# Designs tried in a protein design run: peptides against a protein of PDB entry 4QMF. Part 97

Target 1, 175 residues: chain A of PDB entry 4QMF
Amino acid sequence: ESSFMTLFPKYRESYLKTIWNDVTRALDKHNIACVLDLVEGSMTVKTTRKTYDPAIILKARDLIKLLARSVPFPQAVKILQDDMACDVIKIGNFVTNKERFVKRRQRLVGPNGNTLKALELLTKCYILVQGNTVSAMGPFKGLKEVRRVVEDCMKNIHPIYHIKELMIKRELAKR

## One batch from the design tools (peptide; made by RFdiffusion4, then SolubleMPNN)

Design b2_p21_2_s1 (from b2_p21_2, 7 letters changed)
Fold by OpenDDE base, seed 5:
Structure b2_p21_2_s1 (fold): chain B 175 residues (1-175), chain A 21 residues (1-21)
Amino acid sequence: as target 1 above (175 residues)
Amino acid sequence: EEELDKELDELSREILEEAER
């Protein structure tokens, strides 16, 4: 049997408590057991004797990882689909100066979130910027592009260069 | 940087508008 655990921040406790029945229901369809430990602040997923597909436990692991990083359940649960992948990008270690970090993170999001929304469309991904992490869900190729843009932005490479490149690729794909 | 930020926002809005059609 396989088991995975992830810790979550205290500020996520209330939300996770409210949606945990839905998590349980979603995982029950695959005979994956799950536990929410409010004392420890952890989520656990486990295979059972009835688990038919052993690979589903890895998706369950990703589910709780996404939930711990503030991804809403209706979006996070899509990770259980075969065609859906995810990536959690740690952005907090690229810059030591807090003000510089905040500025670069904000540049990635853009005014009214426009830059992030545009990037989502171009890559066909869901993207959430929260704290020191960026969570993304979508096709593998799109995820690779997201990681490139995110990390480069934190390295002070302006996102505009990548957006222009992605736009060109999109136009070429339509032809 | 500010000029690039402005250009990026304009470009982003254009992408969003095209998607809404």
Scores: peptide ipSAE 0.719, ipTM 0.961, DockQ to the pose 0.952
Fold by OpenDDE base, seed 1:
Structure b2_p21_2_s1 (fold): chain B 175 residues (1-175), chain A 21 residues (1-21)
Amino acid sequence: as target 1 above (175 residues)
Amino acid sequence: EEELDKELDELSREILEEAER
């Protein structure tokens, strides 16, 4: 049998408690067992003897990983769909200066979240910027684009160049 | 950089408005 565990920060505890019955119900459809450990601050998923698709455990692993990174359940649960992939991008190590880090992270989000929303549309992904990570969900092609934009932004390459490139690609794809 | 930030915001809003149509 296969199992995966992820730790979650203390500030997520209350939310995870409120949605855990929904997590259990979603995973039960696939005969995946799950455990929320409030003492350790962990979530665990594991296969059972009734698990039909062995690959679903990897999606369950991704589900708890996304939940640990503040992705809300109604969005995170979509990872169980066959056509949905995810990526958790660590952004905290690109810059040592805290002020520079905050500035570059804010540039990725933009005023009123406009830049992030535009990037979501262009890549057909869901994107959440939280703390030192960026969580993304969508098709593999879109995820690859998101990671490039995010990492380059943290490397001081302005997102505008990538946004323009993605716009051009979209127009070309319509032809 | 500030100029690029403003341009990016304008471009982003245009993308969002187009999607709403």
Scores: peptide ipSAE 0.721, ipTM 0.962, DockQ to the pose 0.944
Fold by OpenDDE base, seed 2:
Structure b2_p21_2_s1 (fold): chain B 175 residues (1-175), chain A 21 residues (1-21)
Amino acid sequence: as target 1 above (175 residues)
Amino acid sequence: EEELDKELDELSREILEEAER
């Protein structure tokens, strides 16, 4: 039997309580058990004797990881699909100055979230910027591109250079 | 940097508009 646990911040408690029945139902289809511990502030997933695919527990682990980072359930649950991968990129340690951190993080999002949405389209990923992490879901190739753009942005490399590069790659891939 | 920010936003909007077509 395999088990994974993830802690979540207090501000997520109310939301997680509201969707936990849906989490349970989604995981039950795969015979994965789950527990929401409101005292500890944790989510746990575990295999059961009826778990058919032992690898599904890793996807369940990813599910609770995404939920802990504020990804909404309707999006996060897609991680259970075979063709879907995810990444949680820690961005909080790239910059020591808080103001610079906020500025660079905001640059990833852009006015009205346009930059982030454009990046999502170019990489075919879902991307959520929250706190000190960026959560992404999509194909492995796209995730690799997202991580590069995100980390480079935090290293003061302007996203425009990567966006232009991705645009070129997209055009080439259409042929 | 401000100029690049503006260019990025314009480019982003173009990408979004293309996707809506």
Scores: peptide ipSAE 0.722, ipTM 0.962, DockQ to the pose 0.936
Fold by OpenDDE base, seed 3:
Structure b2_p21_2_s1 (fold): chain B 175 residues (1-175), chain A 21 residues (1-21)
Amino acid sequence: as target 1 above (175 residues)
Amino acid sequence: EEELDKELDELSREILEEAER
């Protein structure tokens, strides 16, 4: 039997309580057990004797990881699909200066979130920028592209260069 | 960099508008 646990911040507790029955139902379809510990502030997923696919536990692990990082349940639960992957990109360690960090993070998001939405379309990914992490879900190829753009942005490489590159790649793929 | 920011926003909006059509 395999189990994975993740901690979540206190501000996430109320939301997780609200959707936990939905989490349980989604995981029950795969015979994965789950526990929400409000005292510790943790989520746990476990294989059971009835778990048919042992690999699904890794997806369940990713599910609770995404939920802990503020990804909403209707989006996070898609990780259980075979064709869906995810990545949690830590961005807080690229820049020591807080002001510079905030500026670069905001550049990634853009006015009204336009840059982020455009990047989502180009990569066919879901992307959430929250705190010191960027959570992404989508095809593996798209996730690699997202990570490149995100990390380079934090390294002061302007996202416009990558956006233009992705646009060109998209146009070439139509041929 | 401000010019690049502006250009990026314009480009982003174009991408979004194309997707909404």
Scores: peptide ipSAE 0.719, ipTM 0.961, DockQ to the pose 0.945

Design b2_p21_2_s2 (from b2_p21_2, 7 letters changed)
Fold by OpenDDE base, seed 1:
Structure b2_p21_2_s2 (fold): chain B 175 residues (1-175), chain A 21 residues (1-21)
Amino acid sequence: as target 1 above (175 residues)
Amino acid sequence: EEELDKELEELSKKILEEKKR
């Protein structure tokens, strides 16, 4: 039997408590057990003797990872679908200067989140920027594109170049 | 950089508007 554990920050505790019954219900459909430990500040998922699909435990692992990174449950639970993948991109290590970090992160998001929303549409992904991480959900191809744009942005490559490239690719795919 | 930021915003809005159509 397999198990995975993820720590979550203190500010997520109240939310996780609120939705944990929904998490349990979603995982019960797959005979995956789960535990919320408020003392340690952790979530655990584990297979049971009734777990039919051994691969579902990896998706359950991803679910708790996404929840720990502030992804809302209604979105995060979609990871249990076969066609859905995710990526958690650490962005905090690309820049040592805090002001530069904030500026580059804000550039990725854009005014009113418009840049991020545009990137979501172009890649067919969900994208959430929170703290030192970017969480993304979607098809593998889209996730690869998101990671490239995000990391390059943190490396001071302006997102405009990638957005234009993705737009061209989209137009070519329609032909 | 500021010019690129403005261009990106305009392009982003265009992409978002196309979805609404």
Scores: peptide ipSAE 0.700, ipTM 0.956, DockQ to the pose 0.921
Fold by OpenDDE base, seed 3:
Structure b2_p21_2_s2 (fold): chain B 175 residues (1-175), chain A 21 residues (1-21)
Amino acid sequence: as target 1 above (175 residues)
Amino acid sequence: EEELDKELEELSKKILEEKKR
């Protein structure tokens, strides 16, 4: 049997308590057991004797990882779908200066989140920028593109270059 | 950089508008 555990920050506790029955129900469909430990501040997923697909435990692992990083359950649970992948991109280590970090992170998001929304459309991904991480869900190719844009942005490469490139790729794909 | 920011915003809005169609 396989088991995975992830810790979550204290501020996430109330939300996780609220949705945990939904998590349990979603994982029960795959015969994956799960535990929310409020004392330790952890989530655990485990295979059972009834788990048919052993690979689903990896998706369950990703589910709790996403939940720990503030992805809402209705979105995070989609990771259990076969065609859905995810990535958690750490962005806090690219810049030591806090002000510069905030500026570059804000550039990635854009006014009213428009840059991020545009990037989501171009990559067919869900993208959440929260704290020092960017969580993304979608097709593997799209996730690679998201990671490139995000990391380059934190390296002071303006997102516009990648957005233009992605737009061109999209237009070519329509032909 | 401000010019690039402006251009990016315009481009983003264009992309978002296309979705609404």
Scores: peptide ipSAE 0.699, ipTM 0.955, DockQ to the pose 0.921
Fold by OpenDDE base, seed 2:
Structure b2_p21_2_s2 (fold): chain B 175 residues (1-175), chain A 21 residues (1-21)
Amino acid sequence: as target 1 above (175 residues)
Amino acid sequence: EEELDKELEELSKKILEEKKR
């Protein structure tokens, strides 16, 4: 039997409480047990004797990881699909100056979130920028591209260079 | 940087508009 646990921030508690029955239901389909510990501020997933696919526990691990990083349940639960991968990119350690951090993070998002939305389309990923993390869901190749853009942005490489590159790649793929 | 930001916004809008079509 395998078990995984993740901690979540206090501000996430109320939301997690509201959706936990849905989490349980989704995981029950795979005979994965789950526990929400409000005292510790943790989520746990574990295999049971009835778990038919031992690999699903890894997806369950990813599910709670995504939920802890503010990904809404309707999106996060898609990680249980075989063709869906995810990545949680830590961005808080690239810049020590808070103002610089905020500026670079905002540059990644763009006005009205347009940059982020464009990046989502180009990579065929879902992307959420929250706090010190960027959560992404999608195909592995797209996730790799997202991570590159995100990390480079935090390293003060303007996203425009990657966006242009991705645009070219997309156009080539359509043909 | 401001020029790059503006250019990026224009490109982003273009990409988003293409999706709507």
Scores: peptide ipSAE 0.701, ipTM 0.955, DockQ to the pose 0.914
Fold by OpenDDE base, seed 5:
Structure b2_p21_2_s2 (fold): chain B 175 residues (1-175), chain A 21 residues (1-21)
Amino acid sequence: as target 1 above (175 residues)
Amino acid sequence: EEELDKELEELSKKILEEKKR
């Protein structure tokens, strides 16, 4: 039997408590057990003797990982679909200066989140920037593109270069 | 950088508007 655990920050506790019944129901369909430990601040998923597909535990692991990083349940639960992948990109270690970090993170998001929304459309991904991580969900090709843009932005490469490239690729794909 | 930021904003808005059509 396989099990995975992830810790979550204290500020996420109230939300996770609210949606945990929904998490349980979603995982029960696959005979995956789950536990929310409010004392430790952890989520655990486990296979059972009734688990038919052994690969689903990896998706369950990804589910709790996404939830721990502030992805809302209605979006995070989509990871259980066969065609959906995810990536959690750590951005906190690229820059030592806090002000520089905030500036580069804000550049990735853009005014009113427009840059991020545009990137979502171009890559066909969901993207959430929270704290020191960027969570993304979508096709593998799109996820690869998202990671490149995000990491390069934190390395002080302006997102405009990637956006232009993605726009060209999209236009070519329509033909 | 400011010039690139402005250009990026314009492109982003264009992409978002195209979705609505």
Scores: peptide ipSAE 0.699, ipTM 0.955, DockQ to the pose 0.921

Design b2_p21_2_s3 (from b2_p21_2, 8 letters changed)
Fold by OpenDDE base, seed 5:
Structure b2_p21_2_s3 (fold): chain B 175 residues (1-175), chain A 21 residues (1-21)
Amino acid sequence: as target 1 above (175 residues)
Amino acid sequence: DEELDEELDKLSKEILEEAER
């Protein structure tokens, strides 16, 4: 039997309470048990005697990880699909100066979120920037590209260089 | 950096517009 636990920030509590029945229902289909602990501020998933595929617990782990980082349930639950992968990129430690951090994070998002949306299209990923993390969901190739752009942006490499590169790759793939 | 920011926004909008067509 396997179990995984993740902590979530206080501001996420109200939302998690509202969708927890949906989480339970989704995991019940796989005979994975789950617990929401509002006192500790944690989510737990665990295999049961009826769990048929033991590997699904890893996807359940990823589900609660994504939910803890503000990914909405309708998107996060897609992680249970075989063809879907995810990545949680920690961005808070690349820059010591808070103002510089905020500036670089905002650069990644862009005005009206246009840069982020463009990056989502180019990589075929879902991307959410929240706090000190970037959550991404999609194919492994796309996730690798997202991580590179995100981390490089925090290292003061302007996203425009990667966006141009991805555009070129896209055009070449059409040939 | 500001010039690159503006260029990136322009390019991003173009990518988005192309996807909507």
Scores: peptide ipSAE 0.711, ipTM 0.960, DockQ to the pose 0.948
Fold by OpenDDE base, seed 1:
Structure b2_p21_2_s3 (fold): chain B 175 residues (1-175), chain A 21 residues (1-21)
Amino acid sequence: as target 1 above (175 residues)
Amino acid sequence: DEELDEELDKLSKEILEEAER
């Protein structure tokens, strides 16, 4: 059997407790077992003797990874669907100065989240900026684009250049 | 860059508006 475990921060505990029955129900459909350990602060997923698809355990691994990074359950559970992929981008190590980090992270989000929403539309991805990570869900092509924009933003390359490029690509694809 | 930030916000709003059509 295969198993995967992820740790979650303390501030996620109350939420995870409230939705864990839903997590269990979703994974039961695939005969994947799961455990929430509040003492350790961890989530675990495991294959069982009844698990039919061996690849589903990797999606279950991704599910708990996303939940640990503040993705809400109704969105995170979509990872169990075919053709849905995810990426967790660590952004905390690109800049040593905290003020500079906050500024660049905010630039990625934009006023009222407009920049992030625009990027979601252009890449056909869900994107959540939380703490030192950016979580994304969507097609592989879109995820690659998201990672490029996010990392470049943290490297002080303004998102506007990538947004314009993505807009051009979208228009060309309509022809 | 403050100028680029303002331009990006404008562009983002345009993208969002187009999606609502």
Scores: peptide ipSAE 0.713, ipTM 0.961, DockQ to the pose 0.942
Fold by OpenDDE base, seed 3:
Structure b2_p21_2_s3 (fold): chain B 175 residues (1-175), chain A 21 residues (1-21)
Amino acid sequence: as target 1 above (175 residues)
Amino acid sequence: DEELDEELDKLSKEILEEAER
């Protein structure tokens, strides 16, 4: 039997409580057990004797990881699909200066979220910027591109260079 | 990098507009 546990921040507790029955129902379809521990502030997923697909536990692990990082359940639950992958990118350790961190994070999002939305379209990914992490869901190729743009942005490489590159690649693919 | 920020926003809007077509 396999099990995975993820801690979540206190501010996420109220939401997780409200959707936990939905989490349980989604995982029950795959005979994966789950536990929400409000005292410890953790989520746990476990295989059972009835778990048929051993790979689904890894997807369940990813589900609780995404939920811990503020991804809404209707989006996060899509990770249980065979063709869906995810990545949680830690961005808080690239810059020690708080103001510089905030500025670079804002640059990634852009005015009215336009930059982030454009990046989602170019990579065919869902992307959520929350706190010190960026959560992404989509195809592996797209996820790799997202991570590159996000990390480079935090390293003070302007996203425009990557956006232009992705635009060119997209135009070439149309031919 | 204010100039690059403005250019990026312009490009982003173009990408979004193309997707709506």
Scores: peptide ipSAE 0.711, ipTM 0.960, DockQ to the pose 0.952
Fold by OpenDDE base, seed 2:
Structure b2_p21_2_s3 (fold): chain B 175 residues (1-175), chain A 21 residues (1-21)
Amino acid sequence: as target 1 above (175 residues)
Amino acid sequence: DEELDEELDKLSKEILEEAER
């Protein structure tokens, strides 16, 4: 039997407590067991003898990973769908200067979140920027594009270049 | 950088508006 555990930050505890019954219900459909440990600050998922598809444990792993990074449950639970993938992009180590980090992260989000929303549409992904990570959910192709834009932004490559490129690609795909 | 930021915001809004149609 396989199991996976992820730690979550303290500020996430209250929310996780409120939705854990929903997590349990969602995973029960696949006969995956789960545990919320408030003392350690961890979530665990594990296969059971009744688990039909052993690969679903990897989806469950991704679910708790996303939840730990502040993705809301109604969005995170979609990872259990076969056609949905995810990526958690660590952005905190690209820049040593805190102010520069904040500036580049904010550039990725844009005024009123417009840049991020546009990127979501262009890549057909859900994207959440929180702390030192960017969480994304969607098709593999879209996720690859998101990671490139995010990492390049943290490397001081302005997102506008990638947005323009994605716009062109989208137009070409419609024809 | 500021000029590019403004252009990006403009483009982003255009993308969003197109999606709403």
Scores: peptide ipSAE 0.715, ipTM 0.961, DockQ to the pose 0.948

Design b2_p21_2_s4 (from b2_p21_2, 9 letters changed)
Fold by OpenDDE base, seed 2:
Structure b2_p21_2_s4 (fold): chain B 175 residues (1-175), chain A 21 residues (1-21)
Amino acid sequence: as target 1 above (175 residues)
Amino acid sequence: MEELDEEAEKLSNEILEEAKR
């Protein structure tokens, strides 16, 4: 039997408590057990003797990872679908200067989140910027593109360059 | 860099509007 545990920040506790029954129900369909530990501040997922697909535990691991990084349950639970992948991109260590970090992170998001929304459309991904991480969900190809844009942005390469590139790729794909 | 921010905003808006059609 396999198990995975993820810690979550204190500010997520209230939300996780409210949705944990839904998490349990979603995982029960796959015979995956789960535990929310409010003292430790952790979520755990485990295979059971009734788990049919041994690979589903990896998706369950990803589910709790996404939830820990502020992804809402209705979105995060989609990770259990076969065609859905995810990535959690750590962005906090690219820049030591806090102001520079904030500026570059804001550039990724853009005014009213429009830059991020545009990237979501172009990559067919869901993208959430929270704290020192960017969570993304979607097709593997799209996730690869998202990671490149995100990391390059933190390296002071403006997202506009990638947006233009992705637009060109999309136009070519329509032909 | 500010010019790029403006360009990004314009282009993003165009992409979003296109998606609504």
Scores: peptide ipSAE 0.601, ipTM 0.941, DockQ to the pose 0.949
Fold by OpenDDE base, seed 5:
Parts: C-alpha cells; sequence; structure tokens
Structure b2_p21_2_s4 (fold): chain B 175 residues (1-175), chain A 21 residues (1-21)
C-alpha cells in the first residue's frame, strides 16, 4: 500500500474543512482513503486493498498538493481524470528582493488578470498564482509552456515575448 | 518595461476578445 501526505498553510484550514467530504467522496470512487489532520495541518491519501488502479494514488497525491496551494476543489478534482496533468511551480526563490518579486509576479498576472487569462487560453491550462507558487492544470504540452513563461517572468523576461510566440504557433496550427 | 506592459495588455485583450467569439 502507498500513501502520500501534504502539509497546508493555516489559512487554508477553514476551506479544506468545508470541502473535505467532497474530497472523500471523489476518492472513494477509486477506493483511495484520505485523512484531514487539522492539528498537524496535513492531508493524507492512501491506497486500500480495494484500490484497483495503482496509478490513481499519484493523482490523489497531486489532488492534495493542489488543494494545499489554494486551488479550489471543483478545479483540483479534475486531476483525477486521465487526460489531466498538473504542475506546482515554486516562484519564491528566483528573487531575493521582495519588491522585485511582487513586481514580477504582478507582471505575470497583469491588469485584471488579463495576462494570465491570455496565457491560460493559449496553453489550454488552468493557472493560479498564489503566494510563492503557481499551480497549473492541463495538457503536458501546455504545462511545459506555462512553466517556461512563469520561470522566465521571475527571471525578468516579460511574458509578452512568450505570448507572441504562442500566438504565432496557434495561428500556424490552424492551417 | 512599461512599454512592454502596455503591449502585453493590448495583446491580452485581443486574445480574450477572440475567445469570446
Amino acid sequence: as target 1 above (175 residues)
Amino acid sequence: MEELDEEAEKLSNEILEEAKR
């Protein structure tokens, strides 16, 4: 039997409590057990004797990882689908200066989140920027593109460069 | 960088508007 545990920030506790029954129900369909520990501030997923697909535990691991990083349940639970992948990109270590970090993170999001929304459309991914992490869900190709844009942005390469490139690629693919 | 921000905003808006069609 396999198990995975993820810690979550205190500010996520109230939300996780409200959706944990839904998490349990979703995982029960795959005979994956789960535990929410409010004292430790952790989520755990485990295979059982009834788990048919041994690979589903990895998706369950990803589910709790996404939930810990503020992805809402209705979106995060999609990770259990076979065609859905995810990536959690740590962005907090690229810049030591807090002001520069905030500025570059804001540049990734853009006014009213429009830059991020455009990137989501171009990559066919869901993208959430929260704190020191960026969570993304979608096809592997799209996720690779998202990671490149995010990391480059934190390295002071403006997202516009990648957006233009992705637009060109999209237009070429339509032909 | 500010010029790039403006360009990014314009281009993003174009992408978003196209998606509404």
Scores: peptide ipSAE 0.605, ipTM 0.942, DockQ to the pose 0.952
Fold by OpenDDE base, seed 3:
Structure b2_p21_2_s4 (fold): chain B 175 residues (1-175), chain A 21 residues (1-21)
Amino acid sequence: as target 1 above (175 residues)
Amino acid sequence: MEELDEEAEKLSNEILEEAKR
């Protein structure tokens, strides 16, 4: 049997407690067991003897990973779908200067989150910028694009260049 | 860089408006 565990920040505890019954229900459909440990601050998913699809445990792993990084349950649970992939991009180590980090992260988000929303549309991904991580969900090709844009942004390459490129690609795909 | 921010905002808005149609 396979098992995966992820730690979550203390500030997520209240939310996770609130939605854990929903997590349990979603995973029960796949005969995946799960445990919320409030003492350790961890979530665990585990296959059971009744688990039919061995690959679903990897999706369950991704589910708790996403939840730990502040992705809301209604979005995170979509990871259990066959056509959905995810990526958690660590952005906190690209720059040491806090002010520079904040500025570059803000460039990725844009005013009212519009830059990020545009990127979501162009890549067909869900994207959440939270703290030192960017969580993304969507098709694999879209996720690759998101990671490139996010990392480049943290490397001081403005998202506008990638947005323009993605727009061109989209227009070409319509032909 | 601020100029690029403005361009990004403009273009993003265009993309978002297009998606609403």
Scores: peptide ipSAE 0.602, ipTM 0.941, DockQ to the pose 0.974
Fold by OpenDDE base, seed 1:
Structure b2_p21_2_s4 (fold): chain B 175 residues (1-175), chain A 21 residues (1-21)
Amino acid sequence: as target 1 above (175 residues)
Amino acid sequence: MEELDEEAEKLSNEILEEAKR
């Protein structure tokens, strides 16, 4: 039997407690067991003898990983769908200067989150920027595009270049 | 770089507005 665990930050504890019954119900449909450990600050998912699809445990792993990084449950639970993939991009180590980090992260988000929303539309992904990570959910091709934009942004390549490129690609795909 | 921020905001708004159609 397979088991996966992820730690979550203290500020996430209250929320996770409130939605854990929903997590349990969602995973029960697939005969995946789960445990919330408030002392350790961890979530665990496990296969059972009744688990039919062995691949679902990997999706359950991704579910708790997304939840730990502030993705809300109604969005995170979509990872259990067959066509949905995710990526967690660590952005905190690209820049040593904190002010520069904040500036580049804000550039990715844009005013009122509009840059990020535009990227979501162009890539058909959900994107959440939280702390030192960017969580994304969507089709695999879109996720690859998101990772490139995010990492390049942290490398001081402005998202505008990628937005323009994605727009061109979208127009070309309409032929 | 600041001018690119403004351009990105403008273009993003256009994309978002188009999506509302």
Scores: peptide ipSAE 0.607, ipTM 0.942, DockQ to the pose 0.964

